# Peptides against a protein of PDB entry 4U39, part 70

Target 1, 302 residues: chain A of PDB entry 4U39
Amino acid sequence: SIKVIGVGGGGNNAVNRMIENEVQGVEYIAVNTDAQALNLSKAEVKMQIGAKLTRGLGAGANPEVGKKAAEESKEQIEEALKGADMVFVTAGMGGGTGTGAAPVIAQIAKDLGALTVGVVTRPFTFEGRKRQLQAAGGISAMKEAVDTLIVIPNDRILEIVDKNTPMLEAFREADNVLRQGVQGISDLIATPGLINLDFADVKTIMSNKGSALMGIGIATGENRAAEAAKKAISSPLLEAAIDGAQGVLMNITGGTNLSLYEVQEAADIVASASDQDVNMIFGSVINENLKDEIVVTVIATG

## One batch from the design tools (peptide; made by RFdiffusion4, then SolubleMPNN)

Design b2_p15_1_s3 (from b2_p15_1, 4 letters changed)
Fold by OpenDDE base, seed 2:
Structure b2_p15_1_s3 (fold): chain B 302 residues (1-302), chain A 15 residues (1-15)
Amino acid sequence: as target 1 above (302 residues)
Amino acid sequence: SFVLVYKNGKLVAEY
């Protein structure tokens, strides 16, 4: 089974976005220290952590409170994650609960033997230096607790949205990028048309890889697959080029008119931009809502 | 939907 656990406000917003976008084949768990915020989750499983420590009032933007809250609730977290083959831990780093609890939850998942993938955001620069520093500490702790850590630099989202995009929409786009990171991987495993994928191949690419990079490309028209692939490998979300990447997960999602040729062309572009000895899993997904649009998601590991 | 698996830069499986 695949479980997605949203941790704190940002993680739970991302989980809500995943549910709203009907990401299939995963179980959703919402975790928070704030009981009121947790009640707004759309997840089937809702877990309040640190009930004794926080009394449901949240972590007060303190990562140490978030950490202690997860430690207090370790047994409940273990029970919720039990039997998962794969666990996604999603959070907005820089806050109290997400920053402190996400590494603890990730370690619990890893200790249970699940392939543990972190998908987290760095705060926007405008959220202030304190959040950036707290996020850096949380990301460092996540790196040690996961098999693969995808870090989304929120400031780079400002390069892919209109310059006049309101702040609230920039946060919604961060939730959407978190969704795309989780869905880009989960669709390769959980989509009924992809049942023949050996989970061992996913483990080979993602186990003990540390930090990973994510790129997204979207295009339409006759060369849409090639353009989307080129945009993905040059995505502003990439903190570095993928030319040294020893492992790649690639998802191409298109409408019902997605051709095998388009898929192959996109795969060849991404493979050619990666290490010569790259281990790549490439999957194609049909989404009838995309019409003429193609979305390429690239996750580069190693 | 289908999956292509590349290992060491070579296609090794199709699903």
Scores: peptide ipSAE 0.077, ipTM 0.751, DockQ to the pose 0.858
Fold by OpenDDE base, seed 4:
Structure b2_p15_1_s3 (fold): chain B 302 residues (1-302), chain A 15 residues (1-15)
Amino acid sequence: as target 1 above (302 residues)
Amino acid sequence: SFVLVYKNGKLVAEY
């Protein structure tokens, strides 16, 4: 089984976006120290952690409170994650609950023997230096607790949105990028396509790889496969070129009109941009919601 | 949909 655990406000918003986009084949768990925020979760399983420490009033932007809250509820987190083959831990770094609790939850998943993937955001620069410093500590702790850590720099989202984009919409886009990171991997296992991968294939690329980078490309029209692949490998979300990666996981998602030719064309572009000795695996997914769009997701590991 | 509330490593409420 695949479990997605959203931790704190940003993680729970991402989980809500996944549910709203009908991401299939995964179980959703929402974790928070704020009971009121947790009630707004669409997840079937909702876990309030640190009830003694916080009284359900949240972590007060303190990562140490988030950490202690997860430690207080360790046995229950273990029970909620039990039997998962793969666990996604999603959070917005820089806050209290997400920054402190996500590394603890990730370690619990890893200790249970699940393939543990972190998908987290760095805060926007406008959220201030304190949040950036807290996020750096949380990311460092996540890196030790996961098999693969995908870090999404929110400032790079500002490069792909209009300059006049309201702050609320920038946060919604961060939630969407977190969704794309989880879905880009989970669909390769859980959703049939033209080329299917199994869990063992994904585990080979993601097990004990440390930090990973993610690129996303979306396109329509006659050259949509090539355009989506080119956008993915040049994505602002990639803090480095993919040619230095030891492993590449690629998802080519399209509507019911996705062809094997388009899949091959996209794969060849990503392969040509990668090192010759790279361990590359690619899968294709059919998503009826995309209609004429192709979405290429590239995850570079090592 | 259900909420599990934990305190001191114990389940204290379900709602």
Scores: peptide ipSAE 0.146, ipTM 0.738, DockQ to the pose 0.015
Fold by OpenDDE base, seed 5:
Structure b2_p15_1_s3 (fold): chain B 302 residues (1-302), chain A 15 residues (1-15)
Amino acid sequence: as target 1 above (302 residues)
Amino acid sequence: SFVLVYKNGKLVAEY
């Protein structure tokens, strides 16, 4: 089974966005120290952590409180994650709960033998230096606790949205990018009838790989697949080029008119931009809600 | 939905 665990406010917002976008083949768990915020989660499983420590009042933007809250609730987290083959840990770094608890939860998942993937955000620069410093500490702890860590630099989202985009929409876009990171991987595994074979290959690419890069490209028109692939490998979300990546996960999502030729063309572009000896898993997904759009998600590891 | 597996830049499996 695949479990997605949203940790703290940002993680829970991302999980809500995943549920709203009908990401299939995954179980959702919401974790928070704030009981009121947790009640707003759409996840089937809701877990309040650190109930004794925080009394449900949240972590007060203190990562140490978030950490201790997860440690307090370790047994409950273990039970919720038990039997997962793969665990996505999603959080907005820089806060109390997400920053502190996500590494603890990730370590619990890893210790249970799950393929543990972190998908987290760095705060926007405008959220202040304190949040950036807290996020850096949390990201460092996540690197040690996961098999693969995808870090989304929120400031790079500002490069892909209109300059007049309201702050609230920029946060929604961050939630959407978190969704795309999780969905881009989960859709490769959650294909009916192929789960067992595909998961072993995903595990090979993602196990103990450390930091991963994620790129997203969207395009329409006659060359949409090639354009989307080119946008993905040059995405502002990529902190570096993927040319050194030994492992690549690629998802291409299109409408009912997505052709095998388009799929192959996109895959060839991504493979050509990767290491010569790249191990690439490519999946295609049909989304009937996509008219003429193609979305390419690339996750580069190694 | 299908999965293509590439190794060393070559398609090695299709699922």
Scores: peptide ipSAE 0.040, ipTM 0.611, DockQ to the pose 0.796
Fold by OpenDDE base, seed 1:
Structure b2_p15_1_s3 (fold): chain B 302 residues (1-302), chain A 15 residues (1-15)
Amino acid sequence: as target 1 above (302 residues)
Amino acid sequence: SFVLVYKNGKLVAEY
């Protein structure tokens, strides 16, 4: 089974976005120290952590409180994650609960033997230096606790949105990018037609790889697959080129008119931009809502 | 939906 655990406000917003976009084949768990915020989650499983410590009032933007809250609730987290083959831990770094609890939860998942993938954001620069410093500490702790950590630099989202985009929309886009990171991987595994995908191949690409980079490309028109692939490998979300990546996960999502030729063309572009000896899993997904759009998601590991 | 698996830059499986 695949579990997605949203930790704190940002993680739970991302989980809500995943549920709203009907990401299939995954179980959702919402974790928070704030009981009121947790009640707004759309996740089937809602877990309040650190009830004794926080009394449901949240972590007060203190990562140490978030950490202790997860430690207090360790047994409940273990029970919720038990039997998962893969666990996504999603959070907005820089806050109290997400920053402190996400590494603890990730370690619990890893100790249970799940392939543990972190998908987290760095705060926007406008959120202030304190959040940025807290996020750096949380990301460092996440690196030790996960098999693969995808870090989304929120400031790079500002390069892909309109300059007049309201602050609230920038946060929504961050939630959407988190969704795309999780969905890009989960669709490769959870698609019913892929019963024969050896989960060992996913593990080979993602196990003990440390930091990963994510790129996204969207295009329409006759060369849409090639354009989307080129945009993905040159995405502003990529902090570096993928040319040295030993592992790549690629998802191409299109409408019912997505052709095998388009899929192969996109795969060849990404493979050619990667290491010569790259281990790559490439998946295609049909989404009837995309019509003429193609979305390429690239996750580079190693 | 289908998945292509490349190992060492070579296609090794199709699902």
Scores: peptide ipSAE 0.138, ipTM 0.823, DockQ to the pose 0.883

Design b2_p15_1_s4 (from b2_p15_1, 5 letters changed)
Fold by OpenDDE base, seed 4:
Structure b2_p15_1_s4 (fold): chain B 302 residues (1-302), chain A 15 residues (1-15)
Amino acid sequence: as target 1 above (302 residues)
Amino acid sequence: SFVRVYRDGKLVAEY
């Protein structure tokens, strides 16, 4: 089974976005120290952590409170994660609960033997230096606790949206990018396509790989596959070129009109941009919610 | 869909 755990406010918003987009084949768990915020989660499983420590009032933007809250609730987190083959831990880093609890939850998942993937955001620069410093500490702790850590730099989201985008919409886009990161991997396992991957394939690419970068490309029209692939490999979310990656996981998602030719064309573009010795695995996914769009997700590891 | 809510390791709500 695949479990997605949203940790804290940002993680829970991402989980809500996943549910709203009908991401299939995953179990959703919302974790928070704030009971009121947790009640707004759409997840089937909601876990209030650190109830004794916080009294459900949240972590007060303190990562140490988030950490202690997860430690207090360790047994319950273990129970919620039991039987998962894969666990996604999603959080917005820089806050209290997400920053502190996500590494603890990830370690619990890893200790249970699940393939543990972190999908987290760095805060926007406008959230202030304190949040950036807290996020850096949380990301460091996540790297030790996961098999693969995808870090989304929120400032790079501002390169793919209008610069005049209201702050609230920028956060919504961050939630969407977190969704895309989880879905781009989970769909390879859970959703049939023209080229299917199994869990073992994904595990080979993602097990004990440390940090990863994600690129996303979306396109429509006659050259949509090539355009989507080119956008993915040149994505602002890629803080480095994919040509240095030791492993590449590629998802080519389209509607029911996705052709094998388009899949091959997209894969060839990504392969050509990668090292010759790269371990590249690609899958295709059919998403009926996609009309004429192709979405290419590239995860570069190493 | 059902919602399971846990607090301090105890199921507090299911609906």
Scores: peptide ipSAE 0.063, ipTM 0.712, DockQ to the pose 0.016
Fold by OpenDDE base, seed 5:
Order: sequence, then structure tokens, then C-alpha cells
Structure b2_p15_1_s4 (fold): chain B 302 residues (1-302), chain A 15 residues (1-15)
Amino acid sequence: as target 1 above (302 residues)
Amino acid sequence: SFVRVYRDGKLVAEY
């Protein structure tokens, strides 16, 4: 089974976005120290941690409180994660609960033998230096606790949205990028396509790989596959080029009109931009909600 | 308790 755990406010917003976008084949768990925020989660399973420590009032933007809340709740987190083959831990880094609890939860998942993937955001620069510093500490702790950590630099989202985009919409886009990171991987396992991967294939690329970068490209029209692939490998979300990556996981998602030719064309473009010795695995997904669009997601590891 | 678990909006466990 695949479990997605949203940790803290940002992680739970991302989980809500995943549920709203009907990401299938996963179980959702919302974890928070704030009971009121947790009540707004759409997840089937909701876990309030640190109830004694915080009285349900949240972590007060203190990562140490988030950490302690998760540590005190270890047995219950283990129970909630039991039987998972894969665990996604999603959080907005820089806050109290997400920053502190996400690494603890990730370690619990990894210790249970699940393939553990972190999908987290760095805060926007406008959120201030304190959040950036807290995020850096949380990301460092996540790297030690996961098999693969996808880090989304929120400031790069500002390069892909309109300059007049309100702050609240920028956060919503960050939630959407977190969704894309989880869905881009989970769909390869859970959702049939033209080229299916198994869990073992994904595990080969993602086990003990450390930091990863994500690129995404979306296109329509006659050359949509090639255009989407080119956009993915040049995505602003990629803080580095995919050349030099040791592993590449690629998802080619399209509607019912997605052709095998388009899948191959996209894969060839990504392969040509990668090192000759890269371990590249690609799958295709059919999403009926995509009419004429192709979405290419690239996860570069190592 | 350290943990409250909810399923389908109902409290199912408290630890």
C-alpha cells in the first residue's frame, strides 16, 4: 500500500489538494498539533499529535515542539503506517509542526521498511529569514530520514506564475507542486498507462538516493509530447540540470488519446538530456481529466 | 493523552 502523510499546515494543505484532484491508489493521513487546523483536513485518517504538549494549540512555529510531539506519538504513528510499502511525507518546511515532526515521521516509516519519500517545500523568501533557517534544519533532518527527498524551492514558483499572483495563490501553487510531486510518482505504481512500472522499478530509482529535484512540463498540440518533455528538463523547479543525475524517474501522463509514439518521443528527449550512464526509468499514465494535455514529470536523483 | 485519532470525522482512539 501507498500512504501519503501531510505533516503540519503546509503538508495538510497539500494533502487536501491531492484529495481535491482525486489522486487515486493512496491512503491519506493528516498529522498536526493544531486540532482546529486538523479538523479542516479532508484526509480519512487524522492524527492529532502532542496533545499533552500543545493542548491542541499547535507548535507555535517551534520545530522542537513539532519534533517532541511526533516522538511522544511514535507508537501511534507506527500503527498508522503499518503495512505501507511506500510512504510519502509531505510538509511545508519552516513552520513548527511540519519542520519538526516530518523528519520523525519519515524515520518511523523508514524503520518500518517502507520506501520513504519526502516531498517538501522551502519557504518563500518573503516568509522571512527565521523560516528559511528553520527550513534548512528540517531539510537536513529529512535527508537523513528518507530514501529520497524532493525539495521544491518555492521562490522558483514565482517564475512560473504571473507577477501579479496574490500571495495566497502562490501558496496554493506550492500545494499544487507538492501534489504534482506525489502524484507523479504514485500514479506510476497505482494508475495504469501504456507503459506500467511496478513498485520494484520505482524502488530501484528511489532507494537511498538522498536529494532529488523535480521538473514538470505541460503542453498541448501536435508536438505536445516533445514540448512537455523539453519544458520538464528546463523547468524552473530544477535548481540544477538533469545532466549529472545518477537516476531519473519520468512520468508521461496524458488523456485517452496518448500514443505510444508520444511516450517514446518524450522519453528520448529526457534521455538525450541525461548522462549516458544514467539509470532512467519511465512510465506512462492515462488520466481522463487530461483532454489534450500531456504532463511530463521528471524526478532527478543523485 | 498524546494522540487523538479521527476516522471519518469521528474520534476513534485517544492515547
Scores: peptide ipSAE 0.229, ipTM 0.855, DockQ to the pose 0.014
Fold by OpenDDE base, seed 2:
Structure b2_p15_1_s4 (fold): chain B 302 residues (1-302), chain A 15 residues (1-15)
Amino acid sequence: as target 1 above (302 residues)
Amino acid sequence: SFVRVYRDGKLVAEY
């Protein structure tokens, strides 16, 4: 089974976005120290942690409170994660609960023997230096606790959105990018396509790889596969070029009109941009909601 | 109690 655990406000917003986009084949768990925020989660399973410590009022932007709340809740988190083959831990780094609790939860998942993937954001620069420093500490702790850590630099989202995009929409886009990171991997396992991957394939690429980068490309039209692939490998979300990656996981998602030729064309472009010795795996997914769009998601590991 | 678990909006466990 695949479980997605959203931790804190940003993680829970991402989980809500996943549920709203009908991401299939995963169980959703929402974890928060803020009881009011947790009540707004659409997840089937909701876990309030640190109830005594915080009185349900949240971690007060203190990662140590988030950490303690998860540590005191270890047994219950273990119970919630038990039997998962794969666990996604999603959070916005820089806050209290997400930054502190996500590494603890990730370690619990890993200790249970699940393939543990972190999908987290760095805060926007405008959120201030304190959040950035807290995020750096949380990311470091996550890196030790996961098999693969996908880090989304929120500042790079500003390069893919219109300059006039309101701040609230930039946060929504961050939630959407978190969704895309989880869905881009989970769909390869859970959703049939033209080329299916199994969990063992994904595990080979993602086990004990440390930090990862994600690129996304979307295109329409006759050359949509090539354009989407080119956009993915040149994505602003990639803080480094893919040519240095030891592993590449690629998802080519399209509508019912997606062809094997388009899948191969996209795969060839990503392969050509990668190191010759890279372990690349790719799958395709059919999403009827995409109509004429192709979405290429690239996860570069190592 | 350190943890409250809700399922389908109902409290199912408290620890």
Scores: peptide ipSAE 0.367, ipTM 0.913, DockQ to the pose 0.014
Fold by OpenDDE base, seed 1:
Structure b2_p15_1_s4 (fold): chain B 302 residues (1-302), chain A 15 residues (1-15)
Amino acid sequence: as target 1 above (302 residues)
Amino acid sequence: SFVRVYRDGKLVAEY
C-alpha cells in the first residue's frame, strides 16, 4: 500500500490538493499540532500530535516543538503507517510542525521498512530569513530520515506563474507542485498506462538515493510529447541539470489518445539529456481527465 | 492526551 502523510500546514494543504485532484491508489493521513488547521483537512485519517505540549494551538513556528510532538506520538504514528510499502512525507519546510515533525515521521516510516520519499518545499524568500534557516535544518534532518528527498524551491515557482500572481496563489501553486511530485510517482505504481512500472522498479531508483530534483513539463498539439519532455528537463524547478544524476524516474501522462510513439519520443529526449550511465526508468499513465495534454514529470536522484 | 486520531471527521482514538 501507498500512504501519503501531510505534516503541518503546508503538508496538509498539499494533501488537500491531492484529494481534490482525485489522486488514486493512496491512503491519506493528515498530521498537525494545530487542531483548527487539522479540522480543515480532507484526509480520511487525521492525527493531532503534541496535544499536551501545544494545547492544540500549533508549534508557534518552533521546529523543536514539532519534533517533540512527533517523538511523543511515535507509537501512534507507527500504527498509522504500519503495513505501508511506500510512504510519502510531504511538508512545507520552515514552519514549526512541518519542519520538526516531518523528519521524525519519515524515520518512523523508514524504520518500518517502507520506501520513504520526502516531498517538501523550501519557503519563498519573502517568508523571511528565519523560515529559510529553519527549512535548511529540517531539510538536513529529512535527508537522513528518507530514501529520497524531493526538494521544491518555492522561489522557482515564481518563474512559472504570472508576475501578477497574488501571494496566496503562489502558495496554492506550491501545493500543486507538491501534488505533482507525489502523483508523478504514485501513478506509476497505482495507475495503469501504456508502460507500467512495478513497485520494485521504483524502489530500485529511489532507495537510499538522498536528494532529488523534480522537473515538470506540460504541452498540447502535434509535438506535445517532445515539448513536454523538453519543458520537464529545462524546468525552473530543477536547480541543476539532470546531467550528472545517478537515477532518473520519468512519468509520461496523457489522455486516452496517448500513443506509444509519444511515450518513446519523450523518453528518448530525457535519456539524451541524461548521463549515459544513468539508471533511467520510465512509465506511462493514462489520465482520462487529460484531454489533449501530456504531462511529463522527471525526478532526478543522486 | 498526546494524540487524537480522527476518521471520517469522528474521534476514534485518544492517547
Scores: peptide ipSAE 0.354, ipTM 0.910, DockQ to the pose 0.014

Design b2_p15_2_s1 (from b2_p15_2, 8 letters changed)
Fold by OpenDDE base, seed 5:
Structure b2_p15_2_s1 (fold): chain B 302 residues (1-302), chain A 15 residues (1-15)
Amino acid sequence: as target 1 above (302 residues)
Amino acid sequence: MVQKILYFYSGKGRP
């Protein structure tokens, strides 16, 4: 089974976005120290952590409180994650609960033998230096606790949205990028009858790889597949080029008119931008809600 | 509804 665990406010917002977009083949868990915020989750499983420590009043933007809250609730987290083959841990770094609890939860998932993937955001610069420093500590702790860590630099979202985009919409886009990171991987695995074969190869690419890079490209028109692939490998979300990446996961999502030629063209572009000996897994997904749009998600490891 | 249609492996290094 694949489980997605949203940790704290940002992680829970991302999980809500995943549920709203009907991401299939995954179980959703919402974790928070704030009981009121947790009640707004759409997840089937809702877990309040650190009930004794916080009394449901949240972590007060203190990562140490978030950490201790997850430690207090370790047995409950273990029970909720038990039997997962893969666990996505999603959080907004820089806060109290997400920053402190996500590394603890990730370590619990890893200790249970699940392939543990972190998909987290770095706060916007406008959220202030304190949040950036807390996020850096949380990201460092996440890197040690996961098999693969995807870090989304929120400031790079400002390069892909309109300059007049309201702050609230920038956060919604961060939640959407978190969704795309999880969905881009989960859609490769969640097909009935192919799970074991697909999961073993995903596990090989993602196990103990540390930091991963994520790129997203969207395009329309006649050359949409090639354009989407080029945008993905040059995405502002990539903090570096993928030319050194030994492992690549690629998802190509299109409408009912997505052709095999378009899939191959996009895959060839991504492979050509990767290491010569790259191990690339790619899947094509049909989304009937997409018209002429192609979305390419690239996750590079190694 | 999202449906997976194609799944491929590419690259020289199959571990």
Scores: peptide ipSAE 0.007, ipTM 0.419, DockQ to the pose 0.551
Fold by OpenDDE base, seed 3:
Structure b2_p15_2_s1 (fold): chain B 302 residues (1-302), chain A 15 residues (1-15)
Amino acid sequence: as target 1 above (302 residues)
Amino acid sequence: MVQKILYFYSGKGRP
């Protein structure tokens, strides 16, 4: 089974976005120290952590409170994660609950023997230096606690949105990129497509790889497959080129009109941009909601 | 299928 855990406000917003986009074949768990915020989650499983410590009033933007809250609730977290083959831990870094609790939850998942993938955001520069410093500490702790850590730099999202985009829409786009990171992997396992991957293939690419980079490309029209692939490998979300990665995971998602030719064309473009000795796996997913769009997700590991 | 919402609510104020 695949479990997705949203930790704190940002992680829970991302989980809500996943549920709204009908991400299939995963169990959703919302975790928070704020009981009021937790009530707004769309997740089937809702877990309040640190009830004694926080009394449901949240972590007060303090990562140490988030950490202690997860430690207090360790047995409950273990029970909720038991029997998962794969666990996604998603959070917005820089806050109290997400920054402090996500590494503890990730370690619990890993200790249970699940393939543990972190999908987290760095805060925007406008959120201030304190959040950036807290996020750096949380990301460092996540890196030690997961098999693979995908870090989304929110400031790079500002390069792909209009300059007049309201701050609230920039946060929604960050939640959407978190969704795309989880869905780009989970769909390869849980959603039948033209080319299915097994869990063992994904586990081989993602086990004990540390930091990973994610690129996303979306296109329409006659050359949509090639354009989506080119956008993915040149994505602003990639802090470095994919050349030199030891492993590449690629998802090619399209509507019912997605052809095997388009899948091959996109895969060839990503392969040509990768190292010759790269271990590349690719899958193809059919999503009827995409109509004429193709979405290419590339995750570079190592 | 009836979604069994498993609320792990440590309720406000229950010891």
Scores: peptide ipSAE 0.021, ipTM 0.442, DockQ to the pose 0.016
Fold by OpenDDE base, seed 2:
Structure b2_p15_2_s1 (fold): chain B 302 residues (1-302), chain A 15 residues (1-15)
Amino acid sequence: as target 1 above (302 residues)
Amino acid sequence: MVQKILYFYSGKGRP
């Protein structure tokens, strides 16, 4: 089983976005210290952590409170994650609950023997230096607690969106990028396809790899596959080039008109941009909602 | 039904 656990406000917003976009084949768990915010989750499983510590009033933007809240609720977290083959831990770093609790939850998942993948954001620079410093500490703790950690630099989202994009839409785009990171991997496992990746192949690419980079490319038109692939490997979300990556996961998602040729063309572009000894796995997904769009997601590990 | 095509490219087999 695949579980997605959203931790704190940002993680729960991302989980809500995943549910709204009908990401299938995963179980959703919402975790928060704020009971009111938790009630707004669309997740089937809702877990309040640190009920004694916080009384449901949240972590007060303090990561140490988030950490202690997860530690208080360890047994409940273990029970909720028990029997998962894979656990995605998603959070917005820089806050109290997400920053403090996500590493603890990730460690619990890893200790249960699940393939544990962190998909987290760095705060925007405009959220202030305190959030950035707290996020750096949380990311460092996540790196030790997960098999693979995808870090999305929110400031790079501002390079993808229009300059006139409202601040609220920039946060929605961050939630969408978190969704794409989880879905790009989960669809490779949970969605039955023409060629099934076994879970062992995903484990080989993602187990004990540390930090990973994610690139996303979207395109339309006759060369849409090639353009989407080129955009993915040159994505502003990539903090470095993928040419040194030991492993690559690629997802090609298109509408009902997605051709095998387009899938191959996109895969060849990503493979050519990667190391010759790269262990690359790729999948294609049909999403009827994409019409003429192709979305390429690249996750570089190692 | 979401049709998924998965390709393994093991770097060893480029023709």
Scores: peptide ipSAE 0.010, ipTM 0.435, DockQ to the pose 0.395; fails the geometry check
Fold by OpenDDE base, seed 4:
Structure b2_p15_2_s1 (fold): chain B 302 residues (1-302), chain A 15 residues (1-15)
Amino acid sequence: as target 1 above (302 residues)
Amino acid sequence: MVQKILYFYSGKGRP
């Protein structure tokens, strides 16, 4: 089984976005220290952590409170994650709950023997230096607690949205990028496509790899596969080029009209941008919600 | 030199 655990406000918003986009084959868990915020989650499983510590009033933007809240609720977290083959831990770093609790939850998942993937955001620069410093500490702790950590730099989202985009919409786009990171991997396992991967293939690429980079490309039209692949390998979410990565996981998602030729064309482009000795695995997914779009997700590890 | 890789989201197709 695949479980997606959203931790704190940003993680829960991402989980809500996943549910709204009907990401299939995963169980959703919402975790928060704020009981009122947790009630707004669309997740089937809702877990309040640190009820004694916080009384449901949240972590006060303090990562140490988030950490202690997860430690207080360790047994409940273990129960909720039990039997998962794979666990995605998603959070917005820089806050209290997400920053502090996500590493603890990730470690619990890993200790249970699940393939543990972190998909987290760095705060926008406009959220201030304190949030950036807290996020750096949380990211460091996440890197030790997961098999693979995907870090989304929110400032790079500002390169893909209009400069006049309201702050609320920029956060919604961050939630969408978190969704794409989880879905780009989970769909390879849980969603039938033209080329399916098994869980063992994904586990081979993602186990004990540490930090990973993610690129996403979306395109339409006659050259949509090539354009989507080029956009993915040239994504501003990539803090570095994918050349020199030891492993590459590629997802090619299209509608019912996705052709094997388009899958191969996209795969060839990503392979040509990768090292010759790279362990590249690719899968294709059919998403009926995609009309004429192709979505290419590239995750570079190592 | 970390090449700045540009993200093009074609906003037209997602409902």
Scores: peptide ipSAE 0.000, ipTM 0.316, DockQ to the pose 0.026; fails the geometry check

